Peptides against a protein of PDB entry 3PBP. Designs and how they scored, part 172

Target 1, 203 residues: chain A of PDB entry 3PBP
Amino acid sequence: LNEKDLNLILNKSLVMYESLDSTTDVIVKRNVIKQLQFVSKLHENWNSRFGKVDIQKEYRLAKVQGPFTINPFPGELYDYTATNIATILIDNGQNEIVCVSFDDGSLILLFKDLEMSMSWDVDNYVYNNSLVLIERVKLQREIKSLITLPEQLGKLYVISDNIIQQVNFMSWASTLSKCINESDLNPLAGLKFESKLEDIATI
Target 2, 203 residues: chain A of PDB entry 3PBP as posed
Amino acid sequence: LNEKDLNLILNKSLVMYESLDSTTDVIVKRNVIKQLQFVSKLHENWNSRFGKVDIQKEYRLAKVQGPFTINPFPGELYDYTATNIATILIDNGQNEIVCVSFDDGSLILLFKDLEMSMSWDVDNYVYNNSLVLIERVKLQREIKSLITLPEQLGKLYVISDNIIQQVNFMSWASTLSKSINESDLNPLAGLKFESKLEDIATI

## One batch from the design tools (peptide; made by RFdiffusion4, then SolubleMPNN)

Design b2_p30_3_s1 (from b2_p30_3, 8 letters changed)
Fold by OpenDDE base, seed 4:
Structure b2_p30_3_s1 (fold): chain B 203 residues (1-203), chain A 30 residues (1-30)
Amino acid sequence: as target 1 above (203 residues)
Amino acid sequence: VEEVIKNANKEEVEKVKKQLETKKEIGKLF
C-alpha cells in the first residue's frame, strides 16, 4: 500500500459515503460510515507516521463480504464446483479482473462493476456483491491452481496436471482500463472479449 | 467525517466518482 493507493481507497470511500441517502438501508449506511472513518484514520496516521497500532486493531475487526453472485451465471456451471479464485490487475490504477475456476476445467473472467465495502459490524454483511461475467474459457483440464504476477498485467497462469498455460486478456482489458480511467465507454463498441490461451511449460 | 470531506481534493473525488459510474455503466453492457 502506497500513498496513491491509500488516496484512491479514501476517495472511493468518500464517494460511497456521498451516495448515501434516505433510501439507503440503515445497515449499509452504518457500514459505509465506519469504513470511511477507518480509512480516514488510516490516511491521517499514514501522513503523521503515528497510530499504526490502533489502525491494525480496527482492520482486524473488518471482514470480507460474502457470498458473491455472478451475473449472468452460466447455467451449465450449476452442476460444477468452484475450485480456485484469483484477482488480476489490468493497470496501475487498481482496476482488476476476478477469475474463478471450476472443476469442469472452465475459467470465468469477472468484472466488479460495483464498489464493495468491507463488513464492519454485521456478520454476513452483503451489499454490492455481484460480479459481471465477461468471458468463459474452457480448458478441458483439471485446474490445480491459478497464479498471477503483479508485474504482468492482464495475465493469468493456470496450472493443471502436466502443463502451465497462460490466459492473456489484455486484448480487451487494455481497452476496458482506458474506458474506466477516461470515463468514456466509446472504445468498448465492437470490442471482442476473447482471451488468448498459450502453453507456457510442461511440468 | 466532516473534516475529511472538507479537506478532500474535490477534483480527485469527482474523478473517482466518474470512474465508479463508468464501471457501473460497463456492468450494464454484459
Scores: peptide ipSAE 0.576, ipTM 0.875, DockQ to the pose 0.874
Fold by OpenDDE base, seed 3:
Structure b2_p30_3_s1 (fold): chain B 203 residues (1-203), chain A 30 residues (1-30)
Amino acid sequence: as target 1 above (203 residues)
Amino acid sequence: VEEVIKNANKEEVEKVKKQLETKKEIGKLF
């Protein structure tokens, strides 16, 4: 976490706070306010010279929100079980793709279209927990693990019994990143969401 | 919170707001 990242998190938390209205659920309001309060304190206590923040213990009790929903969920996967999850950076900013593997050998590439806060108050807090299905990649293999490398944007390594495969989705993810960062949807027109699969190594 | 809002860079906040809205609109395309 650096100052730039902290500022981004603060600004996101501010936007979320400003989006609250009279129709917003009280639990959501409380959670968003707590999120903003925490991030604000972090920002105030940020030591830019040393890249550190003194975090009070009370705020360390926040949990990652869950569960997620997938929309649309592929009907053919209803009978299958999710086996692995990974998050892949697509730029040097805030944009990422979530990948989930299934026991049928499918990978689903997912986009987080809604901003989620941490859970601060209620166990099993759920708000803006949807993920959007972008692509399904059928490997037809038992997927043992998913590996990501921070220096390799838009690349996922899939480990099965006897092979390491690379899924490269930068063909579309670079455009997606640009669209988000520039707040312009036009570059998405006619874009194909087809990842490249390549065998890297035999095990 | 009020002080944080007051001291926030309005231009940066607006940029982030637009990006978040863009993400939301992207989600509707699928």
Scores: peptide ipSAE 0.575, ipTM 0.876, DockQ to the pose 0.890
Fold by OpenDDE base, seed 5:
Structure b2_p30_3_s1 (fold): chain B 203 residues (1-203), chain A 30 residues (1-30)
Amino acid sequence: as target 1 above (203 residues)
Amino acid sequence: VEEVIKNANKEEVEKVKKQLETKKEIGKLF
């Protein structure tokens, strides 16, 4: 976490707070307010020289939300089990793709279209927990692990029994990143969401 | 919370707002 990341988290928390209205559920309101309070305190106490913040004990009790939904869920995967998950950065901001592997050798690439808050008060807090299916990549291999390298944007390494493969989705993720960062959807018109698969090494 | 809102860079907040709105609209394309 750096100052830029903290500022972005703060600004996201502010936007979430400003989005609250009379129609917003009371539990959501409370959760968003608590998150803003936490991030605000974090920002106030930020020591840029040491990259440290004293986090009060009360805020350490925040949990990740419950299960995510995938929309649309690929019907072919209903009978298969998710085996691995990875998050891949697509830019130097906070734009990321979530990848989930299945025991049929499929990878799904997912997009967080909604901003999710942490759960602060409720054990089963669920709000904005959807992930959008962008692409399914069929490897037809037993996937043992998923590896990402922080310096390699839009690249996922898939380890199976005898091979390391690279999934490279920068062909579309660069455009997606640009669209988000510039708040312009026009570059997405006609974009193909097709990743490149390459064999990297035999193991 | 009020102090944080007052001290926030309005331009940066609006930029982030637009980005989040863009993400929502992207999600509707799939």
Scores: peptide ipSAE 0.571, ipTM 0.875, DockQ to the pose 0.884
Fold by OpenDDE base, seed 1:
Structure b2_p30_3_s1 (fold): chain B 203 residues (1-203), chain A 30 residues (1-30)
Amino acid sequence: as target 1 above (203 residues)
Amino acid sequence: VEEVIKNANKEEVEKVKKQLETKKEIGKLF
């Protein structure tokens, strides 16, 4: 975590806070407020020189939100089990694609269209927990592991059987990143969400 | 929280807001 990332998290938390209204669920309000308080304190205590932050004990009680949903969930995958998960950066910001593999050899590429808060005071907090299905890649192989390289944007390495394959989705992810960063949807017009699959090595 | 809001860079916050809204709208395209 760097100062830029922390500022982004803070600003996201502020936006979430400002979005609260009289119709917002009390549990959601509490979680958003707690998150903003935490991130604010984190920002105040940030020492860029030492990369150190003092975190109070109370904030350590926060949990990762779950469960998550996928929309639309591919109906054919209901009978299959998720085997691996990876997060792939698509730019030098914090835009990312989530990949989940299944035991049928499918990869699903997912987008976090909604900002999720941590769970603070309530167990099993669920809000904005949906992920959007962008693409399904069918490998028809037993997927053993998913590997990402931080220096390689929009690339996922899949280890299956006796091969390493690269899934490259920068053909669409670069445009997606641009759209988000510039707040302009126009570049998405006519865009095909088709990743390139390439064999890298045999193992 | 009030102090944080007061001291926040409003331009940056607005930019982030637009980005978040954009992500939300992107999600509706699928």
Scores: peptide ipSAE 0.575, ipTM 0.876, DockQ to the pose 0.880

Design b2_p30_3_s2 (from b2_p30_3 with E2K E3K R10K E14K R17K R23K)
Fold by OpenDDE base, seed 5:
Structure b2_p30_3_s2 (fold): chain B 203 residues (1-203), chain A 30 residues (1-30)
Amino acid sequence: as target 1 above (203 residues)
Amino acid sequence: VKKIIENADKEEVKKVKKQLETKKKIGELF
């Protein structure tokens, strides 16, 4: 975490707070307020020299939100089991793609279209937990692990029994990043969401 | 909470809001 990341998290938490209205569930309101309070304290106490913040014990109890949904869910994967998950950065902001592998050798590339908060009060907190299916890549291999390199944007390394393959989705993710950062959807027109697969090494 | 809002960069918050709205709209395209 750096100062830029903290500022972004704070601003996201502020936007979430400002989105609260009379129709918002009380549990959601409480959760968003607690997150904003935590992030604000974190920002106020941020020591840029040491990259450390003293986090009060009460805020250490935050949990990752519960199960995610995939929309649309790929019907062909209903009978298969998810095996691995990875998150891949697509820019120097906080835009990311989530990848999930399945035991049929499929990879799905997912987009977080909604901002999710941590769960602060409730064990079964669920709000904005949907992920959007962008692409399915069929490898037809047993996927052992997914590896990402922080310095390599939009690249996923897939390890199977005898091979390391690279999935490169910067062909579309660069445009997606631009659209988000500039708040302009026009560059998405006619964009193909097709990743490049390359063999990197034999094991 | 009021102090947090008062100390925030309003222009940056507006930018982040637009980005989040854009993400929602992108999600609706799939």
Scores: peptide ipSAE 0.585, ipTM 0.895, DockQ to the pose 0.882
Fold by OpenDDE base, seed 1:
Structure b2_p30_3_s2 (fold): chain B 203 residues (1-203), chain A 30 residues (1-30)
Amino acid sequence: as target 1 above (203 residues)
Amino acid sequence: VKKIIENADKEEVKKVKKQLETKKKIGELF
């Protein structure tokens, strides 16, 4: 994390807080407030020189939210098990694609359309836990691992039994990034969400 | 919380809000 990242997280947490109203669930309100307080404190205590943050013990109880939902979930994958997960950056603004592999050799590329908070005081906190299915890539091979390189935006390396393949989705992810950053949906018109698959090496 | 809001860059917060709204709208396209 850097200062820019912390600012973004803080601002996201502020927006989430400002979205709270009288109809918002009390648990959600409490969770969003706690997150905002934590992130604010994290930002205040950020020491760029030492890369250290003093985190109070009470905030260490925060957990990653789960489970997630995928919308739409590919019906053909109901009988299969997720095997790997990766997050791929598509820009320098923390826009990301989530990739999940399945034991049928499928990759699904997912978009976080809603901001997810951490779970603070409540076990099994679930709010804004949906992911949007963008693309399914069928490799038809056993996927052993997913690798991402921080310097390679919109690229995923898939390791299977005898091959390393690159999935490159910058053909659409660059446009997606632009749309988000500029708050303009027009560039998405007619965009094809088709990734490029390339063999990199035989193992 | 009040202090946090008061110290925030309001223009940056507005920008982030628009980005989050855009993400939501993108999600609705699928």
Scores: peptide ipSAE 0.587, ipTM 0.895, DockQ to the pose 0.861
Fold by OpenDDE base, seed 3:
Structure b2_p30_3_s2 (fold): chain B 203 residues (1-203), chain A 30 residues (1-30)
Amino acid sequence: as target 1 above (203 residues)
Amino acid sequence: VKKIIENADKEEVKKVKKQLETKKKIGELF
């Protein structure tokens, strides 16, 4: 985390707070407020010289939010089981693609269209937990692991029994990143969401 | 919370808000 990242997280938490209204669930309100308070305290105590923040123990109990949903869920995967999950950075900001593998050898590439807060109070907290299906890649192999390299944007390495394959989705993810960062949807018009698959090594 | 809002860069908050709204709109395209 750097100061820019912390500022972004703070601003996201502020936007989430400002989105709360009288119709918002009390549990959601409480959770969003706690997150904002935590991030604000982090921001106030941020030592820019050392990249350190003194975090009080009480705030360290936050968990990642519970299960996510996929929309639309691929009907063909209904009877299959998810085997691996990975998150892939697509820019130097906070834009990411989530990848999930299934036991049929499918990969799904997913987008977080909604801002998801941490869980602060309630076990199995669920709010804005939907992910959007962008692409399904059929490898037709048993997927053992998913590997990402922070220096390689929009690339996923898939390890199967005897092969390492690279999935490269920067063909569309660069445009997606631009659209988000510029708040302009026009570049998405006619964009094909087709990743490039390449064999990297035989194991 | 009030003090947090008062000290925030309003322009950056607006930018982040637009980005989050854009993400939501992108999600609606699929």
Scores: peptide ipSAE 0.585, ipTM 0.894, DockQ to the pose 0.872
Fold by OpenDDE base, seed 2:
Structure b2_p30_3_s2 (fold): chain B 203 residues (1-203), chain A 30 residues (1-30)
Amino acid sequence: as target 1 above (203 residues)
Amino acid sequence: VKKIIENADKEEVKKVKKQLETKKKIGELF
């Protein structure tokens, strides 16, 4: 976390606040306001030299939201169990893809199209918890683990019994990143959301 | 909250807003 990241989080939290209206649920309003207040205080008290902020205990009790939903959920996966999850950065602006593996050997690549806040006050807070299905990659293997490397954008390493495979989705994720950053959807027209699968090593 | 809004970089907030709206629109394509 650096000053730039903190500014982005602050601005996101502010945009979330500005999106609130008279129809917004009271719990959502309260949660978004608390997040904005926390992030603002964090920003104001940020010591860039030491990378430290004095955070009140109450704010440290914030919880991650859950569960997530996938839209659309692949019907073929209803009978299978999710085994691993990973988050893969696609740029230096905190744009990311979420990957979930299943016990059938499937990988799903997911996009967060909605901004998700932490849960500040309410247990089981759920708001904007949906993820968009971009791609399903079928592996004919039992997936044991998912590994990501921070320096390797748009790459996921899949460990199975006897093999390490790389899933590389920069073919489309670079365009996706550009579209987000430039606020232009035109480059997505005709884009193929097909990742490259490559065997890296045998175990 | 008012103070937070007043101190925010309006241009950067506008940019972030556009990015978030773009993400929503991207989600609608799938």
Scores: peptide ipSAE 0.586, ipTM 0.895, DockQ to the pose 0.852

Design b2_p30_3_s4 (from b2_p30_3, 12 letters changed)
Fold by OpenDDE base, seed 5:
Structure b2_p30_3_s4 (fold): chain B 203 residues (1-203), chain A 30 residues (1-30)
Amino acid sequence: as target 1 above (203 residues)
Amino acid sequence: VEDIIKNADKKEVEEVKKKLKTKEEIGKLF
C-alpha cells in the first residue's frame, strides 16, 4: 500500500458514500460510512516516509464480504469445485481481472463491475458482490497454483504437474483498460475476449 | 463525514466516480 493506493481507496469510499440515497438499505449506509471513516482516518495518519499507519482496534474487525456471485455462471462448472484464485493487474490504474480455477482444469476470467466495500458490522454482509464472466479457458489439467508477476500486466502463470503455462489476455484487457480510463465503451464493440495460451516451461 | 468531503479533491473524486460508473456500464454488456 502506497499513498497513491490509499488516495484511490479514499476516493472510491467517497464515491460509495455519495451514491447513498433514501432507497439505500440502512445496513449498507452504515457499512459505507464506517469504511469511509476508517479510510479517511488512515489517510490522515499516513506516514509516507515509513509507510505506516496506526490502525485503531475497532477498524481491525473488518472482514471480506461473503461469497461472490459470478454472472453469468457457466452451467458446465456447477458440478466442479473452485481450486485457486488470482488477481491480475491490467494497467497502472488498478484495473484488474480476477481469475478462478476449477478442478476440471478450467480457468474463468472475471471482471469486478461494481465497487465492493469491506464488511464492518455484519457477518453476512453482501452488497455489490457480483463478478462478470468474461472468458473461460479450458486447460484440461490439474491446476496446482496460479502465479502473477506485478511487472507483467494481463499475464497469469498456471502451474500444473509437469508444465508452466502463460495465459495472456492483454489482447482484450488493453482495450478494456482504455475503455475504463477514458470512459468510452465504443472500443468494446466487436472485441473478442480470447486469451493466448503459451507453454513456458516443463517442470 | 462532512469534513472528509470538504477536504477531498473534488476533481479526483469525480474522475473516480466516472471510472466506477464506466465499470458498471461495462458489466451490463456481458
Scores: peptide ipSAE 0.557, ipTM 0.879, DockQ to the pose 0.867
Fold by OpenDDE base, seed 2:
Structure b2_p30_3_s4 (fold): chain B 203 residues (1-203), chain A 30 residues (1-30)
Amino acid sequence: as target 1 above (203 residues)
Amino acid sequence: VEDIIKNADKKEVEEVKKKLKTKEEIGKLF
């Protein structure tokens, strides 16, 4: 975390707060407010020199939300088990693609279209937990691990028993990143969401 | 919370808001 990242998280938390209305569930309101308060306090007390903040114990009890939903969920994957998850940066602005692997050898590339808060007070808090399916990549292999390199945007390395494969989705992710950053959806029209799969090494 | 909002950079917040809105709109395309 750096100051820029913290500022972004703060601003996201503010936007989430501003999105609350009279119809918003009380639990959601409470959770969003607590997140905003925490992030604000974190921002105010940020020691850039040491990268440290004194966080109250209560805020350390925040949990990641779960479970996630995938929309649409591929019907063929209902009988299969998720094996790995990875998050891949597509730009320097914290735009990301989520990848999940399954025991059938499938990879799904997912987009987080909704901002998701942490769970602060409520066990099993679920709000904005949906991910959008962009692409399914079928590998005819048992996937052992997913690896990402921060310096390699839009690239995922898939490790199987005998091979390392690269999934490169910058063909569409560069456009997606641009659309997000410029707030213009026009370049997405007719865009082909097809990743490149390449064998990198035999192991 | 009111103080947090008051002290925030309104321009930056609006930029983030635009990005988040764009993401939501992108999600509707799929």
Scores: peptide ipSAE 0.561, ipTM 0.881, DockQ to the pose 0.851
Fold by OpenDDE base, seed 4:
Order: sequence, then structure tokens, then C-alpha cells
Structure b2_p30_3_s4 (fold): chain B 203 residues (1-203), chain A 30 residues (1-30)
Amino acid sequence: as target 1 above (203 residues)
Amino acid sequence: VEDIIKNADKKEVEEVKKKLKTKEEIGKLF
């Protein structure tokens, strides 16, 4: 975490707070408020270079949300189990793609269209837990691991039994990044969401 | 919470809000 990242998290938490209204569930309101308070304290301490033990305690009490949903979920994957997850940066502005692998050798590339908060105090907290399906890539191999390199935008390395393969989705992710950053959806019209698969090394 | 809002850079918050809205709109295209 750097100051820029922390500012972004704070600003996201503020936007989430500002989105709360009379129709928002009380549990959601409480959760978003707690997150905002935590992130704000963290930001203050970061800037002051004062470490408070209370912040560390609050952080340890926070949990990731679950379960997640995929929209649409490919029907043929209902019979298969998710094996790995990775997050791949597509630009320097923290836009990202989520990848999930399955035991049939499929990869799904997913977009976070909604901002998710951490779970505070409530077990099984679920809000904005949907991910958007962009692409399914069928490798027809048992996927052992997913590797990402921070300096390699829009690239995922897939390790199977005897091979390392690169999935490169910058052909569409560069346009997606531009659309997000410029707040213009027009360049997405007619865009083909097809990643490039390349064999990198035999192992 | 009121103090947090008062101390935030309003311009930065609005820029983030715009990006988040754009992401939501993109999600509706799929």
C-alpha cells in the first residue's frame, strides 16, 4: 500500500457511503460506515506516521465477502469446481480483471462492475458480490496455478502439468481501461473479447 | 463521519465516483 492506493480506497469508501439511502439495508449501512471509519483512521495514521494498535485490531476483524456470483454463469461449469483465482491489473489506475479457473481446464475472465466492501462484524455478509463474465477460455488442461506479474499488464500465466501458457487480453482490456478512465463507453461497441493464448515454456 | 467528508478532496471523490459509475454502466453491457 502506498499513499495513492490508500487515497483511492478512502475515496471509494466515501462514494459507497454517499450512495447509502433510506432504502439501503441496515446491515449494509452499518458495514459501509464501519469500513469508512476504519479506512479514515488508517489514512490519518499513515499521513501522521503514527501506528495505532487499534487499527491493526480492526483490520484483523474484517473479513472478505462471500460467496460471489458470476453473471452470467456458464451452465456447463455448474458441474465443475473452481480451482484458482487471480487478479490482473490492466492499467496503472488499479483497473483489474479477475480470473477464475475450473477443474475442466476453463478460465473465466471477470469484471468487477460494482465496488465491494469488506465484511465487518457480520458473518456471511454479502453485498455487491456479482462479477460480470467477459470471456471463457478453454485450455483443456488441468490448471495447477495462476501467476501474474505486476509489470505485465493484462497478462496471466497458467501453469499446467507440462506447460506454462500466457493468456494475453490486452487486445480488449486496453480499450476497457480507456473507457473506464475517460468515462466513455463508445469504444466498447463492436469490440471482440478474445484473448490470445501462447505457449511460453515446457516444464 | 461528518469530519471525514469535510476533510476529503471533493474533486478526487467526484473523479472516483465517475469511474465507479462508468464501471457499473460497463457491467450492464455484458
Scores: peptide ipSAE 0.563, ipTM 0.880, DockQ to the pose 0.854
Fold by OpenDDE base, seed 1:
Structure b2_p30_3_s4 (fold): chain B 203 residues (1-203), chain A 30 residues (1-30)
Amino acid sequence: as target 1 above (203 residues)
Amino acid sequence: VEDIIKNADKKEVEEVKKKLKTKEEIGKLF
């Protein structure tokens, strides 16, 4: 975590706060406010020189939100279990794709279209917990692990059986990144969300 | 919270807001 990341998280938390209105659920309001307060304090106490932040005990009670939903969820995957998860950066602006593997050998590539907060003071907090399905890649192999390399944007390495495969989704992720960063959806028109699968090594 | 808002870079916040809105709009395309 660096100062840029903290600024982004703070600004996201501010935007979430500003989106609150009279119709917003009280639990959501409380949660967003708590997050904003925490992130603000975190930002204020950030020491870039030492990479140290003093976090008060009260804020340590925050939990990762869950459960999550996938929309649409592939119906055939209801009978299968998620085995691995990875997050892949698609640009230097913290746009990312989430990948989940299943025990049928499927990979799903997911987009976070909504900003998710941490859960504060409430168990099983659920808000903006939906992920969008972009693509399903069927490997038909036992997926042992997912590996990402920070210097390799839009690439996922899949270890399965005796092979390492690369999933490269920059064919569409570059356009997606551009659309997000420029706030222009036009380049998505007619875009095919088809990743390239390539064998890298036998192990 | 009011002090947090006052001290924030309004331009940066608006840019983030724009990106978040764009992501929401993208999500609706799928």
Scores: peptide ipSAE 0.560, ipTM 0.881, DockQ to the pose 0.856

